# Peptides against a protein of PDB entry 6GMG, part 262

Target 1, 331 residues: chain A of PDB entry 6GMG
Amino acid sequence: DSDDRVTPPAEPLDRMPDPYRPSYGRAETVVNNYIRKWQQVYSHRDGRKQQMTEEQREWLSYGCVGVTWVNSGQYPTNRLAFASFDEDRFKNELKNGRPRSGETRAEFEGRVAKESFDEEKGFQRAREVASVMNRALENAHDESAYLDNLKKELANGNDALRNEDARSPFYSALRNTPSFKERNGGNHDPSRMKAVIYSKHFWSGQDRSSSADKRKYGDPDAFRPAPGTGLVDMSRDRNIPRSPTSPGEGFVNFDYGWFGAQTEADADKTVWTHGNHYHAPNGSLGAMHVYESKFRNWSEGYSDFDRGAYVITFIPKSWNTAPDKVKQGWP

## One batch from the design tools (peptide; made by RFdiffusion4, then SolubleMPNN)

Design b2_p20_7_s3 (from b2_p20_7, 9 letters changed)
Fold by OpenDDE base, seed 5:
Structure b2_p20_7_s3 (fold): chain B 331 residues (1-331), chain A 20 residues (1-20)
Amino acid sequence: as target 1 above (331 residues)
Amino acid sequence: MSAEEAQLINDAAAEAEAKA
């Protein structure tokens, strides 16, 4: 019950974290200890360590989305999302493959669609685009300059994103970022902002007007990236979980993983920070735990989800919530 | 780690609170 959610208490600014625990290749800790780490490592504004505010602690308390929320400074809108889908694989498997024993046709199609997404390529596309955006931001002191730079970069790379409408989430993402407009943030200066990445795992079969089979086993046609751009229309994502396939079965609505702006070229070495559930220390779920996972651990996902998207947003460069290097665990 | 172990019950109500 969401009513059991509690805001974690404040941690002293100089309190050092306890060691993280190993958990299936991940580093794990309780949310309060993550707050300690966050204050030591990620809290810096203009080079000054900050105590996590009550508001930030409240955001964090929402679980996996809370980790992304506190680090990005806003609730995820998921508007600028990227993925990679192998259409040839999908078509070939549908044509030449067959359902497994006990697998329905709908289940087969849903599985094949899920397997046709490439999380690594999706992530790489987002990183590529973020890099282009960062170059466009670097010396742009107004939005017009940023947009001009962006268009130029895209043209030079012959990127299909150059054909996006001016109203596209791609071009509007910066102006729609609250921290861009904040005096202590971007202050309407693009050069004070940087692109950052987070990921969302979710269920494809969210259309209530669709068949029950799609809701149970996935909608093979839903949330596919546009060819060339890799953009995913996330407008139909309403945080609806997978429908139960058997009595008593339940699925969770989403998972969020924070990447930020790590410069590690090897995807497998990148660290993704995420939470297990909302903080309910006195409830049935218990205290929220925060995980720092390698890409393999993150991208594996759960059976609850058949889609992954990699989303670009922006934060002020003065924030240290997205450092070039993230160290897994503590110390 | 299984979804059951992770218990990824995340509150979608956060969106409503963020918009308020």
Scores: peptide ipSAE 0.028, ipTM 0.684, DockQ to the pose 0.251; fails the geometry check
Fold by OpenDDE base, seed 1:
Structure b2_p20_7_s3 (fold): chain B 331 residues (1-331), chain A 20 residues (1-20)
Amino acid sequence: as target 1 above (331 residues)
Amino acid sequence: MSAEEAQLINDAAAEAEAKA
């Protein structure tokens, strides 16, 4: 019950974290201990450590989305999302493949579609775009200059994003970022901002007007990236979970993983921070736990989800919530 | 790892706050 959610208490600014524990190839800790780590490592604004505010602790208490929320400074809008889909693989498998024993046709098609997404290529595309955006930001002191720089960068790279409408999420993302407009944030200066990345896992079969089979086994045609750009239309994502296939079965609505702006070139060595559930220390779910996972652990996802998107947003450069290097666990 | 093993339960109330 959502009524069991509790805001974690404040932690002293100088309190060091307890050691994280290994769990299924990831580092795990309780939310209060993550707050301690966050204050030591990620809280810095203009080079000064800060105590996590009550508001930030409240955001964090919401679980996996809370980790992305507290680090990005806003609730995820998911509008600037990227993925990679192998259309040839999909078509070939549908044509030449067969359902497994006991697998329905709809289940087969949903599975084949899921398997046709390439999480690594999707992540790489988002990193590529974020890099282009960062170059456009560095020499821009107003939004017009940023947009002009962005168009030039895209033209130089012959990137299909150059053909996007000016009102698209791609071009409007910066102006729609609250921290860009804040006095202590970007203060309307693009050069004070940087692009950051998070990932969302979700279910494709969210259309209530679609067949029950699509809701149970996935919609093979939903949430595919546009050719050339890699952009995913997220407008139909309403945080609706997968429909049960058997009595008593339940699925989670989404998962969020925070990457930030790590410079590690090897995708497999990147660290993704996420939470398990809302903080309910006195409830049946118990205390929220925070995980720091390698890309392999993150990108594997769960059977609850058949889509992964890599989303770009912006934070002030003065924030240390997206450092170049992230160390897994503590110490 | 399955979702059950991870015990992932996300609060829908977060979405409501984001829309407000």
Scores: peptide ipSAE 0.027, ipTM 0.675, DockQ to the pose 0.237
Fold by OpenDDE base, seed 3:
Structure b2_p20_7_s3 (fold): chain B 331 residues (1-331), chain A 20 residues (1-20)
Amino acid sequence: as target 1 above (331 residues)
Amino acid sequence: MSAEEAQLINDAAAEAEAKA
């Protein structure tokens, strides 16, 4: 019950985190300790540390989405999403592969579709696009200049995104970012903003009008990236979890991982920050924990999800929620 | 760890509150 959610208490600005270390690619700490870390490392506005506000602590308390929310400054809209899907692999496996023992045809097709997504290539595509956007932002002092720069960059790279409609999430993403319009944010100056990345894991079989098999085992045709652009239409993502395959089985609706703007070129060395559940210290779920996972740990996901998308949004450059380097744990 | 073990229950109400 959402009624058990509690906003974590304020932490003194100068309080250092308790030490924690990564184990098998993941570091874990309780939410209050993450707040302490966040205040020391990520809280900076114009180079000054800030105490996490009550509003920010409330956002964070929502769990995995809360981590992305507090660091991006807005609830995830997921409009500018990228993925990579190997159509040839999918077709070949469907043709030549066989269901496992006890696996239904629908389960087989859902699994094959899931396995045909390449998380690393999806992430790489998002990073490529974010890089293009950042170049377009650098010297643009109004939105028109940004859009012109963006079109030029795309033309130079012969990128299929150049053919997107002006109303596409790709071109409208900046103007639709609240912090871009804020006086203490972008103040309508694109050069004050930078592109950042987060990831969402979710279920493909969300269509209530579809077959029960698709809801249970996935919809092989849902949430595929468009050829050439890598864009995923997220309009049908309604945060509906996987349907139970057996009595008493339950699945989670989504997971979110925050990457930000790390410059590490090796995907395997990148750090993804996410939460386990909403903060319920007095409830059955217990206190929220925050994870700092390597890409391999993040991209593996859970059986609850058969899709991963890498989403681009924007934050002010004056915010330190997306630094070039992210470290796991605290010494 | 499985999602069940992690008890990844995220509050869907966050979306409703953010729109409000």
Scores: peptide ipSAE 0.027, ipTM 0.685, DockQ to the pose 0.270; fails the geometry check
Fold by OpenDDE base, seed 2:
Structure b2_p20_7_s3 (fold): chain B 331 residues (1-331), chain A 20 residues (1-20)
Amino acid sequence: as target 1 above (331 residues)
Amino acid sequence: MSAEEAQLINDAAAEAEAKA
């Protein structure tokens, strides 16, 4: 019951985190200890450490989405999402492949579709686009200049995104970012903003009008990236979980992982920060834990999900929630 | 503990509260 969610208490600004270390590519700590780390490492505004506010602690308490929420400064809108899908592989496997023993046709098709997504290529595409956006932002002092720069960059790279409509999430993402308009944020100056990345895992079979099989095993045609751009239409994502395949089975509605703006070129060395569940220290779920996972650990996902998207948003450069380097754990 | 052992129960109400 969502009623068991508790906002973590404030942590003193000078309180250091308790030590924790990565194991098998993942570091784990309790939410209160993450708050301590966050205050020491990520809280900086204009170079000054800040105590995590009550509002930010409340956002964080929602679990995996809370980690992205507190670091991005807004609830994820997921509008500018990228993925990579191997259509040839999908078609070939459907044509020449066979269901496993006990696997239904729908289950087979759903699995083949899931396996046809390439998380690494999806992530790389988002990083490429974020880089283009950051170049467009760097010397732009108004939105018009940003958009002009962006179009020029895309033209120079012969990127299919240049053909997107002006109302596309690609071009509207900056103007729709609250922190861009804030006086202490971007103050309507694109050069004060930077592109950041997070990832969402979710279920494809969310259409209530579709077959029960699609809801149980996935919709092979849902949430595919557009050819050339890699853009995913997220408008149909309503945070509906996978339907149970057996009595008593339940699935989670989504998972979010925060990457930010790490400069590590090797995807496998990047760190993704995410939470397990909402904070319920007095409930059956217990205290929220925060994970710092390597890309392999993050991209593996869970059986709850058959889609992954890599989403671009923006934060003020004055925020330190998206540093160039992220370290797992605390010494 | 495998990531699967972490009961990832994310609050679906987060979006509703954020919109309020």
Scores: peptide ipSAE 0.027, ipTM 0.685, DockQ to the pose 0.217; fails the geometry check

Design b2_p20_7_s4 (from b2_p20_7, 7 letters changed)
Fold by OpenDDE base, seed 2:
Structure b2_p20_7_s4 (fold): chain B 331 residues (1-331), chain A 20 residues (1-20)
Amino acid sequence: as target 1 above (331 residues)
Amino acid sequence: MSAEEAELINNAAKEAEEKA
């Protein structure tokens, strides 16, 4: 029951985090200690540290989505999502592969579809697009200039995104970002904004009109990227969890990981920040924990999910929630 | 449900939709 969620208390601005270190690619700390770190490292607006506001602490308290929420400044809309899917692998495995012992046909197809996604290529595509967007944002002082720059960049790269409709999430993403319109944010000036990335893990079998097998084992045809662009239609993602395969089994509806705008070229060295669950210090779930995971640890996901998407949004350049370098833990 | 999977119970989406 969401009724046990508590907003973490305020932390003094000058309070340093308690030390924590990565183990096997993941660093872990309690939410209150993450707030301390956030205030020291990520809270800066125009170069000045800020205490995490009550509103921001409330957002954070929602768990994995809360980490992305507080750092992006808005609840994730997931409209500009990218993935990579190996269609040839999928077709070949379906044709030549066989279900494992005890595996149903639907389970086999769902598994083969999941295995046909390439998380690294999906992430690289999002980074490529974010880079193009960042170049288009440079020296663009209105939305029209940004869009013109974006079209030119895409044309120069012969990118299939150049053929997207003007109403596409790709072209409308900046305009639909609240912080772009804020006086202390972008103030309608694209050059004050930068592209950032987060990831969402979710279940493909969300269609209630589909077979029970698709809801239990995945929908092999759902949430595939469009060829050439890598865009995923997220309109059918309703945060519906995987259906139980046995009595008493339950699955989580999503996971979110924050990447921001790290410049590390090696994907395996990038750090993803995420949370375990909503903050319930007096409930059965306990206090929320925040994880700083390497890409491998993040991209492995959980059995709850068979899709991963890499999403682009925007934040003001004056925010330090997406620094060039992210470090795991605290010394 | 693995202990790790149980830890990812996020009801955040329902609450955010109710507040919007």
Scores: peptide ipSAE 0.026, ipTM 0.664, DockQ to the pose 0.366
Fold by OpenDDE base, seed 5:
Structure b2_p20_7_s4 (fold): chain B 331 residues (1-331), chain A 20 residues (1-20)
Amino acid sequence: as target 1 above (331 residues)
Amino acid sequence: MSAEEAELINNAAKEAEEKA
């Protein structure tokens, strides 16, 4: 019952976090302690620590999406999403592979499709594109200059994104970012913005007009990246969870992980920040916990999901919610 | 997307998988 969600109380600006707890290679803490860490590490605006506002605490209280929300400054729109899919692997496994014992054909196809996504390559593609965007932003003082720079960068790299329509989420992403237009944000100056990355895990079988098997076991054809660009059409993602395969089984609709703009070249050393559920300290779910996971722990996902997307958005450079280095846990 | 869409997160299943 969504009625149990509570906004975490304010934490004093100077309150230091308690130590995080190790959990299966992750660092874990309660949401209030994450707020303390956030205020110490990520809250900075123009180099000054800020107390997390009531609005930000409310956003955070929504769980995994809340972590991305508070750090990106907007609810995730997921419009500029990237993935990597091995079509040859998929075709070969479908042709030459066989269902496991007790596995239906639909379950087999769904599994093979899931396994044909490469989370690391998807992440690397997003990082590559974010890097191109950051170069295009650096000396651009208006949107036109940014777009021109972006096109030049793409042309120089022979990137298929250069062929995207001007209305594509790829080209419109900056102008559609609220913080870009804010006086205390980008103030319509691209050079004040930077590209950041988050990830979403979700279910492919969301089409209600599709077969029950696709809803239970995945839609092998859904949410594939476009060849060459790696862009995923997220327009059909409606936060519909996987359909139960047995009575009493329930699945979560999505998971979100915040990466930001870490410069660590080794994907396995990158830190992903995410929450378990909405904050319900007086409810059955209990208090929200925040996890800082390594990429391996994040990218493994859950059985609830068969798709991962890596999404690019923008934040003001004056924000410290996406630092170059993220430390796992506390201290 | 409204805050209402975010409330659809029932992460009970996620916690169970992390403990397994």
Scores: peptide ipSAE 0.029, ipTM 0.714, DockQ to the pose 0.092; fails the geometry check
Fold by OpenDDE base, seed 3:
Parts: structure tokens; C-alpha cells; sequence
Structure b2_p20_7_s4 (fold): chain B 331 residues (1-331), chain A 20 residues (1-20)
């Protein structure tokens, strides 16, 4: 029950984190200890450490989405999302594959669709696009210059994104970022901003007008990337969880993982920061925990989800919430 | 469900959207 959510208390700016603990190949800590790490490592604005504000602590208290929220500076809109889907694999497995013992046809089709997404290629596509955007930002002092640079970069790479509408999430993402317009943020100067990445895991079978089988086992046709661009239409994602397949079964509505702007070329070495649930230290769920996972551990996801998207947003370069290098755990 | 999966209750989206 969301009514048990508590805002974590303030931590002194000079308080060092306690050591993280290993958990399933991840580094794990309680939310208050993550606040300590965040203040030491990620809090810097214009090179100065900042105490996490009450507002930021409140955002963080919302769990996995809270980690992305506090680091991006805004609630995730998920508008500029990328994925990779192997259509040939999907068709081949549907044609030549068979349901497992006890697996329904709908369950088989949902599973085959899930397995036809390539998380690594989806992440790679988002990184590629973020790199193009960052090049377009570097010397652009107004939005028009940024858009012109972006179009030139896309043309040079023969990228299908060059054909997107001017009102598409791709071209409108910067102007729709609150921190871009803030005086202490971008101040309407694109060169003060950088592209960052987070990931969302969610359920495909969210259409209430669809069959019960799609809600239980996934909609094989939902949330596929557009050919050539890799863009996913996220407009139908309403944070609706998977429907139970058996009595007493329950699923979570989403998971969010923060990547930021790491420069590590090996996807498997990248670090993803996420939370388990909202902070309820006096409730049944208990205190919120924060995990720092490698890409393999993040991209594996949970049975609650059959889609992963890699989303691009922007933060001011003066923020240190998305450093080039992220160290897993503490120390 | 792993112990970790059971801990993933992120019902906070509705409240967060209202505050954003």
C-alpha cells in the first residue's frame, strides 16, 4: 500500500557510505546508504557536493523509478525509447517451434516474442543515438542549431531517424526537458546539456480490450521497435502489470534502471542502478534497497516483464548524476 | 519468483505522476 511510503531522512553531507553487500552478482545497500554514496559521488553541481534535498529524497523513496527520477531530475516520460526485435527469429520460432509441455499456444507465442527482443542491441542503439545527440549538442547554443546539427549527423550516417517528424519525441525531447529551460540548468543552451540513458522493464499485455491470454502471457505484437529507427511507441504503456495466471499470483508494474552516460564500451561491464520498491521501513515491504547491477543482471529482468526499452533523456553537464565511469558498490 | 522479484512492488507510479 503506497500509504506506507516514507521519505528517507537527510544524511550529513560528509557522511561516508557503509560497504555495499553482494547480492546475486549485484551490489546492494539500503536507501539511506545510497543517499550517502549519492552525496559523495553523484551530487555535484558545478563541481560542488550537494546534500540530497527533501524533494530529491521524496523522489528517491518511490523505488526503482525514484532512482531514475533523482538522477535525471524529472519523472520518467519514456517518450524516446529504443529496442531491437528479431523479426526473422520470431517468425521462424513460431513456424518451427512447439509449445513446451503444459505451455498454451498463447504462452508459447508470448515467450517467443519476449525471446525475440535483443536487449544488447537495443541498448547499443540507444547509445548510438545518444552519441549522435551529444555531438549535435556540443557547439549548439540554441535549439535551432542543435536540430540542424542533429539532422546533419543523421544524414551523414544514413540513419532512418532523419525521416522522423519535427514533432516526434526524437526531435522534441530536448525542448521538453525541464532542466534545459532552467537558468541553473541548460538555460536554453543545448551545449550545456548531455544525453543520458535509462531502461524500463514493463508488460506488453496492457490492453484491457485484448484477450485475457494476451494480458496473462503477453501481446506478441505490442511495443515492437519501428524498423530502421528502433523507436518504440510507448504511448500505450500505462504501467499496467501482468495479469495473474494462477490464484494468488501478483506482478509488478515496472522496473527502472539508471545507466546515465557511462563511456564503457563493453556493455557487460556497464553498471545499472535500480531500487526494489518504495521505502516503507515501518510497513510490510520494509526499507527500500538500491542495487547496482551489471548489464547482464539488469537485462535479464523478471517474469513480471516481457519488454525492455532503453530511453534517452537529457541532463545539464554541470550535474554529476551521469559520470563517465560508475563504480559498482562501495568502497 | 526470486526473493528479489517478490520485493519489486513499484506502485508508486500513480502518486509520482500526480506530483510531477
Amino acid sequence: as target 1 above (331 residues)
Amino acid sequence: MSAEEAELINNAAKEAEEKA
Scores: peptide ipSAE 0.025, ipTM 0.654, DockQ to the pose 0.388; fails the geometry check
Fold by OpenDDE base, seed 1:
Structure b2_p20_7_s4 (fold): chain B 331 residues (1-331), chain A 20 residues (1-20)
Amino acid sequence: as target 1 above (331 residues)
Amino acid sequence: MSAEEAELINNAAKEAEEKA
């Protein structure tokens, strides 16, 4: 029950974080200690450290989505999402593969579909698009100039995104970003904004009108990227968890990981920041913990999820929530 | 469910969506 959620208390601006703990190849800490790190490293606006506001602490308290929320400045809309799906692998495995011992046909098809997504290629596609967007933003002082630059960049790269409709989330994402319109943010100047990336893990079998097997084992046809663009239609993602396969089994609805705008070329060396659950220090779940994972640990995901999407949004360049270099843990 | 998977409980997601 959400009734146990508590907003973490304020931390003094100059309070240094305690050392993070190693946990399954990632760095882990309690949410209050993450707030301390965030204030020291990520809080800067126009080069000045900021105390995390009560509103930001409240956003953070929601768990994994809270980490992305506080760093992006808005609740994730997931409209501009990318993935990579190997259609040839999927077809080949369905044709030539066999269910494992005790595996149903639906379970086999769901597993094969999950395994046909390439998280690394999906991430690389999002990075490629974010790079194109950043080039289009750099010298654009109005939205029209940004869109013109973006179309030119896409044409030069022969990118299929050039054929997207003007109403597509791809072209509308900047104008729909609250911080772009804010006086202390972009102030309607694209050159003051930068593209950033986060990831969402979720379940494919969310259609209540579908078979029970799809809800339990995944929908092999759901949330596939469009060919050429890599865009995923996220409109059917309603944060519905996987259906139990046995009595007493329960699954979580989603996970969110924050990447930001790291420039590390090696995907395996990139750091992803995420939370375990909402902050309930007096409840059964306990205090929220924050993890800084390498891409391998993030992209592995959980059995709760069979889809990963890499989402692009925008933040002001004056914010330090998405630095080019992220260090795992503390110190 | 791994120990790591058991720690991932994001039930508050519904509330966050209602506030957005």
Scores: peptide ipSAE 0.026, ipTM 0.656, DockQ to the pose 0.382; fails the geometry check

